Peptides against a protein of PDB entry 6KZJ. Designs and how they scored, part 2

Target 1, 71 residues: chain A of PDB entry 6KZJ
Amino acid sequence: SPDLLSEVSEMKQDLIKMTAILTTDVSDKAGSIKVKELVKAAEEEPGEPFEIVERVKEDLEKVNEILRSGT

## One batch from the design tools (peptide; made by RFdiffusion4, then SolubleMPNN)

Design b1_p26_3_s3
Fold by OpenDDE base, seed 1:
Structure b1_p26_3_s3 (fold): chain B 71 residues (1-71), chain A 26 residues (1-26)
Amino acid sequence: as target 1 above (71 residues)
Amino acid sequence: DAEKLKKELEAKLAEAAKKEAEKAAA
């Protein structure tokens, strides 16, 4: 539905915003976590809503790891 | 700000997951 597509788009934008904030002090130096890659994937990920939702779930796990480690 | 956005994303993700589950069950 168009509502779901809009919601997915907002989630992607939120992820990009978080990543931008995290990169200001981390300089993309988290163990096996590439912040730059997360940004690129969020911007270029095509596909149906399910595929994007699954990608957002995966990226949120990585964000949690960064926040938990303080790096 | 990052924590605020994280919480917002978590809420939106939960809603989107619910919609996907509903669609899968239809």
Scores: peptide ipSAE 0.281, ipTM 0.772, DockQ to the pose 0.033
Fold by OpenDDE base, seed 3:
Structure b1_p26_3_s3 (fold): chain B 71 residues (1-71), chain A 26 residues (1-26)
Amino acid sequence: as target 1 above (71 residues)
Amino acid sequence: DAEKLKKELEAKLAEAAKKEAEKAAA
C-alpha cells in the first residue's frame, strides 16, 4: 500500500541519519568502514517493501554490534 | 542523538514487519 511505502521510506531515512552520526563518532575506530558501507547501501537500496524491511533488519543488527564494541 | 533515532527506527520496523505479515497471511 502507499502507506507502507511511505513508512519504509521513512525507515530508510532514519537509518541513514543514525549511521551518519555513527560515522562521525567512530571515524578513528576499526568499524568506520562498515558504517560507511551501511550508509551507501541504504541510499541505493531498491525493491519492494518486504525486501527493504529485511535489509533494514540486517543493517540495524550490524549497527548495534558497532555501537556495543566501538569497532 | 543516535540512540533516539535507533529506538524510533526499531518502532517503525516493528510496525512495518506487522504489515508485511498481514500481507503474507492474505
Scores: peptide ipSAE 0.287, ipTM 0.778, DockQ to the pose 0.033
Fold by OpenDDE base, seed 4:
Structure b1_p26_3_s3 (fold): chain B 71 residues (1-71), chain A 26 residues (1-26)
Amino acid sequence: as target 1 above (71 residues)
Amino acid sequence: DAEKLKKELEAKLAEAAKKEAEKAAA
């Protein structure tokens, strides 16, 4: 469905924007979550809507960890 | 603001998950 693909695409874009904001305050140090890797993964991630949704769910957990810990 | 975008993403995710669940049940 083009509508669902568009919505999923917007979700990916929101994730990229959010991650980009996080990179302003978070440094990718040893033992921390690699924020830049989340950006790259979101940009390169292909697949059907279900697969993208599952990836976004996973990435959102990582974002929550970054926001919670600051790392 | 990252928190605002997170909430927006969570809302879109919930809607997308609902659509996928509906698709799987069809």
Scores: peptide ipSAE 0.287, ipTM 0.777, DockQ to the pose 0.032
Fold by OpenDDE base, seed 2:
Structure b1_p26_3_s3 (fold): chain B 71 residues (1-71), chain A 26 residues (1-26)
Amino acid sequence: as target 1 above (71 residues)
Amino acid sequence: DAEKLKKELEAKLAEAAKKEAEKAAA
């Protein structure tokens, strides 16, 4: 639905914004997490809403890991 | 700022996941 597509698009943009803020004063060397890769994946993410939602869920876990570790 | 965006994203994600689950059940 157009409503779901719009919501998914907003989530992608929020993820990009959040990642950009996090990377302003942090290193991209935090374990196996590639922050730059998350940004590019979110920006270029194709697929149906379900696939994008699952990607956002996975990326949010990585964001939480970064925040929790303090890196 | 990052925490605010995270909470916003979590809320949107929960809503989107609910809609996807509804589609799968229909």
Scores: peptide ipSAE 0.286, ipTM 0.777, DockQ to the pose 0.033

Design b1_p26_6_s3
Fold by OpenDDE base, seed 3:
Structure b1_p26_6_s3 (fold): chain B 71 residues (1-71), chain A 26 residues (1-26)
Amino acid sequence: as target 1 above (71 residues)
Amino acid sequence: LERLLELAESLSEEEKKEALEKLESL
């Protein structure tokens, strides 16, 4: 349904924004560590907020693909 | 994050339902 696809797409975008906020906040607190390195470190540490957000983001992308293929 | 996990779980259940409906339609 178009309404459900729109909702899932909005949620995915919100997760992307949250990921960006988490990476920038950690970059400001962590000294000379590049954003890319922080992203990798957070992604490899299970249970950290960034890792959770990335997993949820991936799941939402899968849902979006399924919903899109069903329309 | 807790809210996001709940939403993701709900979407995953809907995804499963839609996948089953597609399978039954084949």
Scores: peptide ipSAE 0.022, ipTM 0.476, DockQ to the pose 0.043
Fold by OpenDDE base, seed 4:
Structure b1_p26_6_s3 (fold): chain B 71 residues (1-71), chain A 26 residues (1-26)
Amino acid sequence: as target 1 above (71 residues)
Amino acid sequence: LERLLELAESLSEEEKKEALEKLESL
């Protein structure tokens, strides 16, 4: 289904965002207000950024299973 | 942190795989 591919693409984008947040938090001791806002936005999501990434991975695996099963 | 980057790369490859699977299913 084209809808499933769109969902996977969205999940990938979310994963990239979470990765960017985690990489900036460890690297930017430099007070970019934008990085702090992104970190806060990620912290407001249910779970730590890593837990969100794991959830996205799980959802991707589910989508892949659906695609593979032909459902 | 490296593991998260590897995961992101894995998702990129998985997205490729799904695109190919979609093409095969048509």
Scores: peptide ipSAE 0.035, ipTM 0.530, DockQ to the pose 0.069
Fold by OpenDDE base, seed 1:
Structure b1_p26_6_s3 (fold): chain B 71 residues (1-71), chain A 26 residues (1-26)
Amino acid sequence: as target 1 above (71 residues)
Amino acid sequence: LERLLELAESLSEEEKKEALEKLESL
């Protein structure tokens, strides 16, 4: 449905934002991180809308765990 | 997202680097 596609798009955007925050701060120090390639990889999610939603939810949970633990 | 932004801002530069490496593996 259009609502599911909108939800998937929002979740993808949240993942891309988290990637951009981490990459921009570290890239200014390390100069080796290809931010554009990471953004493109995060945008290229194959599968049906439901499968993409579940994958994005899993990835966002992994990001949350990484940020919460610091390890 | 707001909660995740607050966590990201609390990380040291080294913790951000480690988090980025793990994020690249997703």
Scores: peptide ipSAE 0.062, ipTM 0.545, DockQ to the pose 0.085; fails the geometry check
Fold by OpenDDE base, seed 2:
Structure b1_p26_6_s3 (fold): chain B 71 residues (1-71), chain A 26 residues (1-26)
Amino acid sequence: as target 1 above (71 residues)
Amino acid sequence: LERLLELAESLSEEEKKEALEKLESL
């Protein structure tokens, strides 16, 4: 349904926003960590909030693709 | 989120079935 696809798309956008907040918050706490180093630091700790958000974002994109293919 | 993916697949297949039923009803 177009309404469900819209809801999933909004959830995806919210995850993108959360990812942006996490990258900025971690950057503010870490002082001079480059975005590339933040990504690497997230990759080193699979339990870090940034990596969790990125995994959930990827899963939501898959859900969106499934819903889109059904319409 | 395997459960969410499975749920989405189930909904997509149900929507496909509903679309086919609507087409057959015309």
Scores: peptide ipSAE 0.030, ipTM 0.463, DockQ to the pose 0.143

## One batch from the design tools (peptide; made by RFdiffusion4, then SolubleMPNN)

Design b1_p28_4_s3
Fold by OpenDDE base, seed 1:
Formats: structure tokens, sequence, C-alpha cells
Structure b1_p28_4_s3 (fold): chain B 71 residues (1-71), chain A 28 residues (1-28)
């Protein structure tokens, strides 16, 4: 579905920005995301779309908790 | 901090998950 793909793409972009913000490296490579490497790793990710979505939700909740509480 | 490092690693993990999701969705 083009709509779902667009939504996932936007979410990826947001997380790339978050990664850049969270990085402590101040080098020219700070916040750089190696898309090719991520793709390779993702190809080994088990599960069907619904299962992946559930994992994403769980990990997002963890990120949110850390950023909100600092713990 | 260790918490911030964990958050960073989790965001990277989620990116990988979303790449996998994109691939799965394109196969449907």
Amino acid sequence: as target 1 above (71 residues)
Amino acid sequence: SSAREEALELTKKILKQLEALEKKLKEL
C-alpha cells in the first residue's frame, strides 16, 4: 500500500533525526545513517508485518520512557 | 549517559525494523 509505505518512510525520517540529536559525536560523521547497512540487517529481521509493528511499538515505548524520565 | 546511549541504540534498532517492514509491505 502506497499510503502505508509513505507513513513508514516518514517514521524512518523522524527516527533518523532522533538519532542525530541523541548522538554525542561531534565529528562530521555525527548522526550519519548507513542505509545500506540497515537494509542488510533488516533483511534478517524475523516476523511478518504485524509482528514487526508490535516490536516497533514496544521499542518506541522504551525510547519514550528513557527520554521522558532520563532512566 | 547510559540511558541516552540505550535510547540511541533503540532508535537504530527501530530503523532496522522499519526497513524490514518496508520490505515486507512491498512484497504484499
Scores: peptide ipSAE 0.601, ipTM 0.926, DockQ to the pose 0.821
Fold by OpenDDE base, seed 2:
Structure b1_p28_4_s3 (fold): chain B 71 residues (1-71), chain A 28 residues (1-28)
Amino acid sequence: as target 1 above (71 residues)
Amino acid sequence: SSAREEALELTKKILKQLEALEKKLKEL
């Protein structure tokens, strides 16, 4: 679905922005994330799309919890 | 802080998950 792909792409961009906010690196390369390297290194069998979505939701909630509470 | 570092690592993890999701969606 092109609509789903577009949404995933937008989410990726948002996560890149969050990474830039959370990073303590102030170097000129602070915003440079080699996403392709991260993907290849972590390609354990990610599961089917629905399973991936559930993991994304869980991890997003944890990020939100940390940012809201500091813990 | 350790909490901020955890949030950063989780953010990177989610990004990897989204890349995997994108790949799976393109294969459908």
Scores: peptide ipSAE 0.602, ipTM 0.926, DockQ to the pose 0.722
Fold by OpenDDE base, seed 5:
Structure b1_p28_4_s3 (fold): chain B 71 residues (1-71), chain A 28 residues (1-28)
Amino acid sequence: as target 1 above (71 residues)
Amino acid sequence: SSAREEALELTKKILKQLEALEKKLKEL
């Protein structure tokens, strides 16, 4: 689905911006993060689309919790 | 802080997940 792919790409862009904000290492630019290469090099099985979506939801909730409460 | 560091690592993890998702979607 082109709409779904567009949504995913937009989320990636937002998260790249978040990494730039959160990083404390000035040499670690979010824009230089080769995410695709990291995925290809990852030994972790990504799982099926539904499983990936569920993990994304869980991790986003945790990020939100940390940023809201600091814990 | 450790919490901020965790948030950063989770954000990076999500990026990897989204790349994997994008690849899977293109293969359907």
Scores: peptide ipSAE 0.602, ipTM 0.926, DockQ to the pose 0.683
Fold by OpenDDE base, seed 4:
Structure b1_p28_4_s3 (fold): chain B 71 residues (1-71), chain A 28 residues (1-28)
Amino acid sequence: as target 1 above (71 residues)
Amino acid sequence: SSAREEALELTKKILKQLEALEKKLKEL
């Protein structure tokens, strides 16, 4: 689905921005994402699309909790 | 902080998950 692909792409971009904000690296390339490495790691991610979505929801909630409360 | 580091690692993990999802969606 092109709509789903577009939404996933937008989420990726948002998370890249979050990574840049959260990174402790102060170098000129702070927060840079190695896309190739992410793709390689993603190939090892088990589960069908629905299972991946559930994991994303769980991890997003954890991130949200940390950023909201600091804990 | 450790919490910030955890959040960073989680965002990286989610990115990997989204890459996997993207790949699977393209295969459908």
Scores: peptide ipSAE 0.600, ipTM 0.925, DockQ to the pose 0.803

Design b1_p28_6_s3
Fold by OpenDDE base, seed 4:
Structure b1_p28_6_s3 (fold): chain B 71 residues (1-71), chain A 28 residues (1-28)
Amino acid sequence: as target 1 above (71 residues)
Amino acid sequence: SAAQREEALKLVMKILKQLEALEKKLKE
């Protein structure tokens, strides 16, 4: 669906903005980011679209919990 | 905390990869 693709693209753009903010916020500890974990996450089987959506929702909730806590 | 913000950053990067995978699936 082109509408769904547009929505996904928009969400990506928003997350890129968040990445920029988070990167600058933790720039002093940027070197502590474990590249191994990022590579592992990237190699994980994404699954079918519905499964991906569910994982996105789960991970977004985790992000929201962290950001709302402010700690 | 800084550790939590780092975790959030990792999660956001993971989500970006998930969305890229979703885009690929939607284009199939």
Scores: peptide ipSAE 0.622, ipTM 0.929, DockQ to the pose 0.544; fails the geometry check
Fold by OpenDDE base, seed 3:
Structure b1_p28_6_s3 (fold): chain B 71 residues (1-71), chain A 28 residues (1-28)
Amino acid sequence: as target 1 above (71 residues)
Amino acid sequence: SAAQREEALKLVMKILKQLEALEKKLKE
């Protein structure tokens, strides 16, 4: 639906902003990011919408835990 | 730690790709 598409688009925009911030925070380690691993992950079977949403929730929780801990 | 922040960055990038896949599914 148009509403779901708009919501997903907005979430993407927020995450792009987070990416910029995190890139700055880890500038000394940025060169260690393996592009091939990201490409591989993107090529994996995404599954049905429900499965994608569950994976997003799981990964977001990991991000939140890292950022909240501050370690 | 710096390693954890790097992991967070990788996860965010992964999520972006997941959302792109979701958008594609929603447009089918």
Scores: peptide ipSAE 0.622, ipTM 0.929, DockQ to the pose 0.557; fails the geometry check
Fold by OpenDDE base, seed 5:
Structure b1_p28_6_s3 (fold): chain B 71 residues (1-71), chain A 28 residues (1-28)
Amino acid sequence: as target 1 above (71 residues)
Amino acid sequence: SAAQREEALKLVMKILKQLEALEKKLKE
């Protein structure tokens, strides 16, 4: 669906902005992110669309919990 | 905390990769 693809694209753009903000906020901690961990995550089987959506929802909730707490 | 913010950053990056995979699945 073109509309769904557009929605996904927009979400990606918003997350890129969040990445920039978080990188600045964590200062030197951003540089400590292990490249190997990111590579490992990228190499894992994504699964079917429904499974991907569920993982996105789960990870977003974790992000929200962290940022909402303010700690 | 800084550690939590770092975790959030990792999660955001992970989500981006997930969305890229989703895009590919939606286009096939």
Scores: peptide ipSAE 0.623, ipTM 0.929, DockQ to the pose 0.543; fails the geometry check
Fold by OpenDDE base, seed 2:
Structure b1_p28_6_s3 (fold): chain B 71 residues (1-71), chain A 28 residues (1-28)
Amino acid sequence: as target 1 above (71 residues)
Amino acid sequence: SAAQREEALKLVMKILKQLEALEKKLKE
């Protein structure tokens, strides 16, 4: 679906912006993020579209909780 | 905390990879 694809693309753009914000906010701590961990996570079987969406929703909620906490 | 923000960053990066996988599925 082109509409869904466009929505996903837009979400990616927004998240890239968030990445930039979080990187600057974390300062030099961002450099300590191990590539090994990111690679491992990326190799995880994504599953079918609905399953991916559910995981995205779950992870976004975690992000929101972290950012809302302000700690 | 800084640790939490780092966790958030890792999560966002994970989500980006998930969305890339989703895009691939949608294009099939």
Scores: peptide ipSAE 0.623, ipTM 0.929, DockQ to the pose 0.541; fails the geometry check

## One batch from the design tools (peptide; made by RFdiffusion4, then SolubleMPNN)

Design b1_p30_7_s2
Fold by OpenDDE base, seed 1:
Structure b1_p30_7_s2 (fold): chain B 71 residues (1-71), chain A 30 residues (1-30)
Amino acid sequence: as target 1 above (71 residues)
Amino acid sequence: SEEALKLLKEKLGEVLYLLKKNIEILNEQL
């Protein structure tokens, strides 16, 4: 389905952009987060969509932990 | 497959929820 492919692709790209913004702001406290690697992986089309989403989810979980704990 | 894309979309939805929560926390802290 072209519509589903386009929707998933746009969602993935938006998540990468927003994740990069959040992770760069807290990257000093989250040393394991590597934004550059996520961006490079997302630019590879079709790439590895499931693996990319899992990495983005992990990074957002790390950001969430930092925001909730303050550390 | 289309089923795989649907599953991927569901996972993206979960990630979007986390993103929303992070933004909410940031707005509360700022």
Scores: peptide ipSAE 0.296, ipTM 0.827, DockQ to the pose 0.103
Fold by OpenDDE base, seed 4:
Structure b1_p30_7_s2 (fold): chain B 71 residues (1-71), chain A 30 residues (1-30)
Amino acid sequence: as target 1 above (71 residues)
Amino acid sequence: SEEALKLLKEKLGEVLYLLKKNIEILNEQL
């Protein structure tokens, strides 16, 4: 469905925008997300979008646990 | 396939939710 493709594309763009907001003021520490690398990976690997999303999800889950635990 | 796109949309939604939650926590801590 063209509408489904457009919706997925918009969600992908939203992910990029939100990632940029989160990482613009982040110092170069271990595990820091680079927006440029994420955008490039998403554009160059159209055959592996599910794998990219799963990797990002795993990273964000780890960050979430650290933020909630405080340590 | 259409089924694969639906699954991708679902997983992307989960990622967006987690990212939003992390931003909320950071806003509360700062």
Scores: peptide ipSAE 0.290, ipTM 0.828, DockQ to the pose 0.109
Fold by OpenDDE base, seed 2:
Structure b1_p30_7_s2 (fold): chain B 71 residues (1-71), chain A 30 residues (1-30)
Amino acid sequence: as target 1 above (71 residues)
Amino acid sequence: SEEALKLLKEKLGEVLYLLKKNIEILNEQL
């Protein structure tokens, strides 16, 4: 439905924004986290939403590892 | 399809959980 599509699109945008903030804050410690790739994913055509979500998930998992270990 | 959108929403929910967990850890560390 159009309402479901709009809701999913909004959720995706919010998650990308918040993930970008977190990855930027810890990027100096991580080195491997590429903020530029996250920004590019946000600007991609909406034709590959599952790939975008998986990239965001992977970045959040990396942030989580850094927060738990300090490295 | 509608089913694909529902699956996408579910996966976004999993990502949201990780985000909230990371925020929780940050709040505990600061």
Scores: peptide ipSAE 0.299, ipTM 0.828, DockQ to the pose 0.104
Fold by OpenDDE base, seed 5:
Structure b1_p30_7_s2 (fold): chain B 71 residues (1-71), chain A 30 residues (1-30)
Amino acid sequence: as target 1 above (71 residues)
Amino acid sequence: SEEALKLLKEKLGEVLYLLKKNIEILNEQL
């Protein structure tokens, strides 16, 4: 369905943008999230949506860990 | 396929949940 495709595409784009915003100020520490690589992957790998989502999920989990630990 | 898109949507929902959780934590720290 074109509507379903549009909805999924919109959600993906929103996730990428919001993730980038949340991770830009997170850290210069070891294990910091590679925001630029995430954005680049989203732009260059449109044929790999599941891989993109998994990377975003991983990054959000890292953000979560940082936020919870305070370090 | 439509099934693949539905699965992708589901996974995006899970990620969005994590995003929401992170926002909640951040708000608690303000």
Scores: peptide ipSAE 0.295, ipTM 0.828, DockQ to the pose 0.106

